# Ledger of designs, part 104: peptides against a protein of PDB entry 3JWR

Target 1, 323 residues: chain A of PDB entry 3JWR
Amino acid sequence: TRELQSLAAAVVPSAQTLKITDFSFSDFELSDLETALCTIRMFTDLNLVQNFQMKHEVLCRWILSVKKNYRKNVAYHNWRHAFNTAQCMFAALKAGKIQNKLTDLEILALLIAALSHDLDHRGVNNSYIQRSEHPLAQLYCHSIMEHHHFDQCLMILNSPGNQILSGLSIEEYKTTLKIIKQAILATDLALYIKRRGEFFELIRKNQFNLEDPHQKELFLAMLMTACDLSAITKPWPIQQRIAELVATEFFDQGDRERKELNIEPTDLMNREKKNKIPSMQVGFIDAICLQLYEALTHVSEDCFPLLDGCRKNRQKWQALAEQ
Target 2, 298 residues: chain A of PDB entry 3JWR as posed
Amino acid sequence: TRELQSLAAAVVPSAQTLKITDFSFSDFELSDLETALCTIRMFTDLNLVQNFQMKHEVLCRWILSVKKNYRKNVAYHNWRHAFNTAQCMFAALKAGKIQNKLTDLEILALLIAALSHDLDHRGVNNSYIQRSEHPLAQLYCHSIMEHHHFDQCLMILNSPGNQILSGLSIEEYKTTLKIIKQAILATDLALYIKRRGEFFELIRKNQFNLEDPHQKELFLAMLMTACDLSAITKPWPIQQRIAELVATEFWEQGDQVGFIDFVCTQLYEALTHVSEDCFPLLDGCRKNRQKWQALAEQ

## One batch from the design tools (peptide)

Design b1_p28_2_s4 (made by RFdiffusion4, then SolubleMPNN; from b1_p28_2, 12 letters changed)
Fold by OpenDDE base, seed 3:
Structure b1_p28_2_s4 (fold): chain B 323 residues (1-323), chain A 28 residues (1-28)
Amino acid sequence: as target 1 above (323 residues)
Amino acid sequence: SEREKKIREEIINRNATSFEALFIESWS
């Protein structure tokens, strides 16, 4: 395609030029081409291209294929969300110095997972999929969409000309896919809630050990969630804009729930309760985000900007909730 | 301070209990 040719021929700017090591990064001003260039830089600077012998054209095609398999009519869970998740992962690995704590296969898997974790997202949650009796709900009982995202990820990885993992051994390939699957499934917030207590307890007791395979898996899951939710850590103007996108998507679901399912939406998805967004954001930060970024910062102090951003945004949302 | 940290943790825990179900349902 013309797009592939343009991407493959383009000079890839440095990570410094692209600012993709910054936790404060924003994609709002970036073209689709620039997001793809950023993605190439992430793979390159993590040594994934070299270590796994990726062909540049294949990587370019894969990135464009991943981007293409996000829906354009979804307000939040689109390519830009996946890209921002991956950028946060990259920043956590580089600026947050988590790279030195992980294997190359884990890093590879996490980056692929971050980019792929919401593939073909429909702008509705698992509850809607289940209640609407969607065919996907017949295939999976739990984490329905996350399983679908992984299936889409696998489909792309196995598509002709998109096989960025072709340089891996069979064992490396299997290991990578296992980690990708676990990482994508970990983005189900229900699983995060279920598992976070164990992680926080290990941190609190100073018993956290990344050499333990179970604790490693747990950490990768927590790191995925931290990146997936990283919009909450962004500078306030960015946070506000992303919160509007989230609200738009949630309200669209709520409208569909009323129209298609004849149900009253939850407060988060109820357009009539838009005035509660600030207080709900405070609740979200307190219930879900703060402890995670505190724990992550305990694992690596260089991740502090995520925690600091989350705290600052909590203050901003609280101030709006008091108006 | 350690006191401020404890107060914050208590607030977080309270809010987590109050909002956890809502956020799980919406964000999962």
Scores: peptide ipSAE 0.438, ipTM 0.782, DockQ to the pose 0.099
Fold by OpenDDE base, seed 2:
Structure b1_p28_2_s4 (fold): chain B 323 residues (1-323), chain A 28 residues (1-28)
Amino acid sequence: as target 1 above (323 residues)
Amino acid sequence: SEREKKIREEIINRNATSFEALFIESWS
């Protein structure tokens, strides 16, 4: 395609020029082409292209295929969300100095997972999928959408001309797919809540050890969640704009719940309760986000900008909630 | 201080208990 030709022929700017190592990064001003160029730079600067012998054209095609399999009519869970998740992962690996704590296969898997973790998202949560009796709800009992996202990821990876993992051995390929699956499934917030206590306890007791395979898997899950939720850490103007996108998608679901399911939506999805957004954001930060970024900062102090951003946004939301 | 850290952790845990159902349902 013309798009592929344009991407494959383009000069890829440095990570410094693209500012993709910054935790404060914003994609709002970037074109789709520029987001793809940023993604190429992430793979290159993590040594993934070299270490796994990726062909440039295949990588370009894969990126465009991933982007194409996000829906354009979804307000938040679209390509830009996946791209921002991957950018946060890149920043955590580079600026946050987590790269040196992980294997090349783990880094490869995390970056693919970050880009792929919401593929074909419909702008509705697992509860809606279940209650609407969607066909996907018959295939999977738990983490319905996350299983679907992984299935889409696997489909793309196996598609002709998109096989970015063709340079891996059979063992490396199996390992990579296992980690990708675990990382995508970890983005189910229900699983995060279920597992985070173990992670926080290991940190609290100073027993956290990345050489333990179980603790490594747990850490990768927590890191995925930290990147997935990283919008809450962004500078205030960016945070506000993303919060509006989230609210739009949630309200659209709530409207459908009223119309299609004859149910009253939860407060987060109720358009009539828009005035509660500031207090709900404070609650979200306290209940879900703060301990995660504290624990991540304990593992790597260079991740502090994520924690600092989360704390600053809590203060901003609290001030709005008091008005 | 260590005391302030403990108080903060207790507050966060209390808030998590109060809001977990809402946020799990909505964000998962």
Scores: peptide ipSAE 0.444, ipTM 0.771, DockQ to the pose 0.101; fails the geometry check
Fold by OpenDDE base, seed 1:
Structure b1_p28_2_s4 (fold): chain B 323 residues (1-323), chain A 28 residues (1-28)
Amino acid sequence: as target 1 above (323 residues)
Amino acid sequence: SEREKKIREEIINRNATSFEALFIESWS
């Protein structure tokens, strides 16, 4: 395609020029082509292209295929969300110095997982999929959409001309797919809530050890969640705009729940309760986000900008909740 | 201080109890 030719022939700017090492990064001013260029830079600067012998054209095609398999009519869970998740992963690996704690296969898997974790998202949660008796709800009992996202990821990776993992050995390939699956499934917030207590306790007791395979898997899951939720850490003008996109998608689901399922939506998805957004954002930060970014900062102090951003946004939302 | 840390943990735990179910349902 003309798009592939344009991307493959383009000069890829440095990570510094693209500002993709910044935790404060915003994609709002970037074209779709520029987001693809940023993604190439992430793979290159993490040494993934060199270490796994990726062909440039194959990588370009794979990125465009991933982007194409996000829906344009979904307000928040689209290509820009996946791209921002991957950018936060890149910043955490580089600026946050987490790269030095992980293997090349783990880094490869995390970057693929971050870009792929919401593939073909429909703008509705697992509860809606279950209650609407969607065909996907017959295949999976838990984490329905996350299983679907992984299936889409696997389909793209195995598609002709998109096989970015062709340079891996059989054992490396199996390991990478296992980590990708675990990382995508970890973006189910229900699994995060179930597992986070073990992670926080290990940190609190100073017993956290990345050489333990179970603790490594736990850390990768927590890191994926930290990147997936990273919008809450952004500078206030960026945070407000993203919160509006989230609210739009949630209200669209709530309207469908009322119309299609004849149920009253929860407060987060109820358009009539828009005035509760500030207090609900404070609740979200306290219940879900703060402890995660605190624990991540204990693993690597260079991740502090994520925690600092989260704290600043809590103060801003609290001030709005008091009006 | 250790006291401020404990107070913060108590606030977080209370908020988690109040909002955890809401956020699991909405964001998962």
Scores: peptide ipSAE 0.425, ipTM 0.772, DockQ to the pose 0.103
Fold by OpenDDE base, seed 5:
Structure b1_p28_2_s4 (fold): chain B 323 residues (1-323), chain A 28 residues (1-28)
Amino acid sequence: as target 1 above (323 residues)
Amino acid sequence: SEREKKIREEIINRNATSFEALFIESWS
């Protein structure tokens, strides 16, 4: 395609030029081509291209295929969300100095998972899919969309000309796919809630050890969630804009719930309760985000900007909630 | 202080319990 030719021929700017090591990164001003260039730079600077002998054209095609399999009519869970998740992962690995704590296969898997974790997202949650009796709800009982996202990821990875993992041994390939699956499934917030207590307790007791395979898996899951939710850590103007996108998508679901299912939407998805957004954001930060970024900062102090951003945005949302 | 940290953790845990269902449903 013309898009592939343009991407494959383009000079890829440095990570410094692209600012992709910054936790404060924004994609709002970037073209789709520039987001793809950023993604190439992430793979390159993590040594994934070299270490796993990726062909440049294959990587370019894979990135474009991933991007194409996000829906444009979804307000938040689109390519830009996946891209921002991957950028946060890159920043956490580089600026957050987590790279040295992980294997190359784990890094490869996390980056692929971050880019792929919401593939073919429909702008509705698992509850809507279940209540609407969608065909996907017949395939999976739990984490319906996350299983679908992984299936889409696997489909792309196995598609002709998209096989970025072809340079891996059979054992490396199996390991990578296992980690990708675990990482994508970890983005189900219900699983995060179930697992986070173990992580926080290990941190609290100073017993956290990445050499333990179970604790490693747990950490990768927590890191995925931290990147997936990283919009809450962004500078206030960026945070506000992303919150509007989230609200738009949630309200669209709420409107569909009323129209299609005759259900009264929850407060987060109720357009009539837009005035509650600030207080709900405070609740979200307190219930979900703060402890995660605190724990991540205990694993690597260089991740503090995520925690600091989350705290600052909590204050901003609280001030709006008090008006 | 350690006391302030503990109080903050208690508040966060309380909020987590009260909002978990809402956010799990919405964000999952």
Scores: peptide ipSAE 0.432, ipTM 0.779, DockQ to the pose 0.103; fails the geometry check

## One batch from the design tools (peptide)

Design b1_p29_1 (made by RFdiffusion4)
Fold by OpenDDE base, seed 1:
Structure b1_p29_1 (fold): chain B 323 residues (1-323), chain A 29 residues (1-29)
Amino acid sequence: as target 1 above (323 residues)
Amino acid sequence: AEEEEEEEELEEWLEAQELIEEKFEEFEE
């Protein structure tokens, strides 16, 4: 395609020029081509292209295929969300120095998972999919959408000319796919809530050890969630704009719940309760986000900008809730 | 045994989902 030819021939700017190592990064001013160039830079600077012998054209095609399999009519869970999740992963690996704690296969899996974790997202949550009796709800009992996202990820990875993992051994390939699946499934907030207690207790007791395979898997799950939720850590103008996109998507779901399911939406999904957004954001930060970024900062102090951003945004949301 | 484990995992997931929804609602009161 013309898009593939343009991407494959383009000079890829440095990570410094693209600012993709910054936790404060924003994609709002970037074109789709520039987001793809940033993604190439992430793979290159993590040594994944070299270590796994990726062909440049195959990587370019894969990135464009992933981007194409996000829906353009979804307000928040689109290519830009996946791209921002991957950028936060890249920043956590580089600036947050998490790269030094992980294997190349784990890094490869996390970057693929971050880019792929919401593939074909429909702008509705698992509860809506279940209550609407969608065919996917008959296929999977829990984490319905996350299973679907992984299936889409696997489909793309196996598609002709998109096989970025072709340089791996059979064992490396199996290991990578296992980690990708676990990382995508870990983006279900229900699974995060179930598992986070173990992680926080290990940190509290100073018993956290990344050499333990189970604790490694747990850490990768927590890191995925930390990157997926990273909008809450962004500078206030960026946070506000992303919160508006999230609210738009949630209100669109609530409108569908009323019309299609004859259900009164929760306050989070209710357009009429827009005035509660500031208090709900404070609640979300306190219940879900703060402890995670505190624990992540305990694993690596260089991740502190995520925690600091989250705390600053909590104060901003609280000030709006008091008005 | 696999069906019972899947049912227990589903119940735990549903409880976690309710807890998420409740946590968002509690801050609205």
Scores: peptide ipSAE 0.080, ipTM 0.707, DockQ to the pose 0.790; fails the geometry check
Fold by OpenDDE base, seed 4:
Structure b1_p29_1 (fold): chain B 323 residues (1-323), chain A 29 residues (1-29)
Amino acid sequence: as target 1 above (323 residues)
Amino acid sequence: AEEEEEEEELEEWLEAQELIEEKFEEFEE
């Protein structure tokens, strides 16, 4: 396609020029082409292109295929969300120095997973999918969308001309797919809540060891969640704008819940409860985000900007909730 | 005293986790 030709021929700017190592990164000013260029840079600077012998054209095609399989009519869970998740992963790996704690296969898997974790997202949560008796709800009992996202990821990876993993051995390929699946499934916030206690306890007791395979898997899950939720860590103007996108999507779901399911939406998804957003954001930060970024910062002090950003945004949301 | 404080902090943390899980279950219902 003309888009592929343009991307494949483009000069890829440095990570410094693109600011993709910054935890404060914003994609708002970037074109779709620039987001694809950033993505190429992430793969290159993580040595994934070299170590796994990726063909540039194949990588470009894969990126465009991933981007194409996000819906444009979804307010938040779109390509830009996936791209920002991947950018946060890249920043955590580079600036947060987590790269040195992980294998190349783990890094490869995490980056693919971050870009793929919401593929074909419909702008509705698992509860809506289940209650609507959607065909996907018949395939999976829990984490319905995350299973679907992984299936879409796998479909793209196996599609002609998109096989970025073709340079891997059979064993490396299997390992990578396993980690991708685990990482995508870990973005189910219900699974995060279920598993985070073990992670926090290991950190608290100073027993956390990345050489333990189970603890490694747990850490990768927590890191995925930390990147997925990273909007909460962004500078306040960015955070506000993203929160509006999230609210838009949730309100669209709530409107559909009323219309299609004949249910009253929860406050989070109720357009009429927009005034509760600040207090709900404080609650979300306290309940979900703070401990995660504290624990991540304990694993790597260089991740502190995520924690600091989260704390600053809590203060901002609290100030709005008091008005 | 330090063990008691750590146990209390753990209990508070566990209670908070249960409350979050309960709220999250309520959110999924």
Scores: peptide ipSAE 0.021, ipTM 0.532, DockQ to the pose 0.044
Fold by OpenDDE base, seed 3:
Structure b1_p29_1 (fold): chain B 323 residues (1-323), chain A 29 residues (1-29)
Amino acid sequence: as target 1 above (323 residues)
Amino acid sequence: AEEEEEEEELEEWLEAQELIEEKFEEFEE
């Protein structure tokens, strides 16, 4: 395609020029082409292109395929969300110095997972999918969308000319797919809530050990969630704008719940309850985000900007909730 | 009291998100 030709021929700027190592990164001013260039840079600077012998054209095609399989009519869970998740992963690996704690396969899997974790997202949560009796709800009992996202990820990875993993051995390929699946499924917040207590306890007791395979898996899950939720850590103007996108998508779901399911939406998804957004954001930060970024910062102090950003945004949301 | 309030806030938030699921996938080791 013309898009592929343009991307494949483009000079890829440095990570420094693209600012993709910054936790404060924003994609708002970036074109779709520039987001693809950033993604190439992430793979390159993580040594994934070299170590796994990725062909540049194949990587470019894969990136464009991933981008294409996000819906454009979804307010938040689109390519830009996936791209920002991957950028946060890249920043956590580089600036947060987590790269040195992980294997190349884990890094490869996490980056693919971050880009793929919401593939074909419909702008509705698992509960809506279940309650709407969608065909996907018959295939999966839990984490319905995350299973679908993984299936889409796998489909793309196996598509002709998109096989970025073709340089891996059979064992490396299996390991990578396993980690990708686990990482995508870990983006289900219900699963995060179920598992986070173990992680926080290990950190609190100073018993956290990345050499333990179970603790490694747990850490990768927590890291995925930390990147997925990383909008909450962004500088306030960015946070506000992203929160509006999230609210838009939730309100669109609530409107559909009323219309299609004849249910009154929860306050979070109720357009008429927009005034509760600040207090709900405070609750979300306290219930979900703060402990995660605290724990992540204990694993790597260089991740502090995520925690600091989260704390700052909590204060901003609290101030709005008091008005 | 703080733990109970945090649990209630979490439950309310989870209910609001409809994230409570009866079954979770066991990750293969």
Scores: peptide ipSAE 0.030, ipTM 0.535, DockQ to the pose 0.039
Fold by OpenDDE base, seed 2:
Structure b1_p29_1 (fold): chain B 323 residues (1-323), chain A 29 residues (1-29)
Amino acid sequence: as target 1 above (323 residues)
Amino acid sequence: AEEEEEEEELEEWLEAQELIEEKFEEFEE
């Protein structure tokens, strides 16, 4: 395609020029082509292209295929969300110095998972998919959308000319796919709530050990969630704009719940309760976000900008809730 | 009152997520 030819021939700017190592990064001013260039730089600077012998054209095609399999009519869970999740992962690995704690296969899997974790997202949650009796709810009992996202990820990875994993051994390939599946499934917030207590207790007791395979898997899950939720850590003007996109998607679901299912939506998804957004953001930060970024900062102190950003945004939302 | 409504909405959101988790545990057994 003309898009592939343009991307494959383009000079990829440095990570410094693109500012993709910054936790404060914003994609709002970037074109789709520039987001693809940033993604190439992430793979290159993590040594993934060199270590796994990726062909440049195959990587370019894969990135464009992933981007194409996000829906354009979804307000939040689109290519830009996946790109920002991957950028936060890159910043946590580089600036947060987590790269030195992980294997190259784990880093490869996490970056693919971050870009792929919401593939073909429909702008509705698992509860809506279940209640609407959607065909996907017949295939999967738990984490319905996350299983679908992984299936889409696997389909793209196996598509002709998109096989970025072709340089791996059979054992490396199996290991990478296992970690990708676990990382995508870990973005189900229900699974995060279920598992986070074990992680926080290990940190609190100073018993956390990345050499333990179970604790490694737990850490990768927590890191995926921390990157997926990273909008809450952004500078206030960026946070406000992303919160508006999230609210738009949730209100669109609530409108569909009322129209298609004849149910009253929850306050979070109710367009008429837009005035409760500041208070709901404070609650979300306190219940879900703060402890996660505190624990992540305990594992790597260089991740502190995520925690600091979350605390600053809590104060901003609280001040709006008091008005 | 606003803090109590925030706690209740968060508790309702968490309970809705826990209800999703409980439905998940029933199908993995």
Scores: peptide ipSAE 0.024, ipTM 0.490, DockQ to the pose 0.083

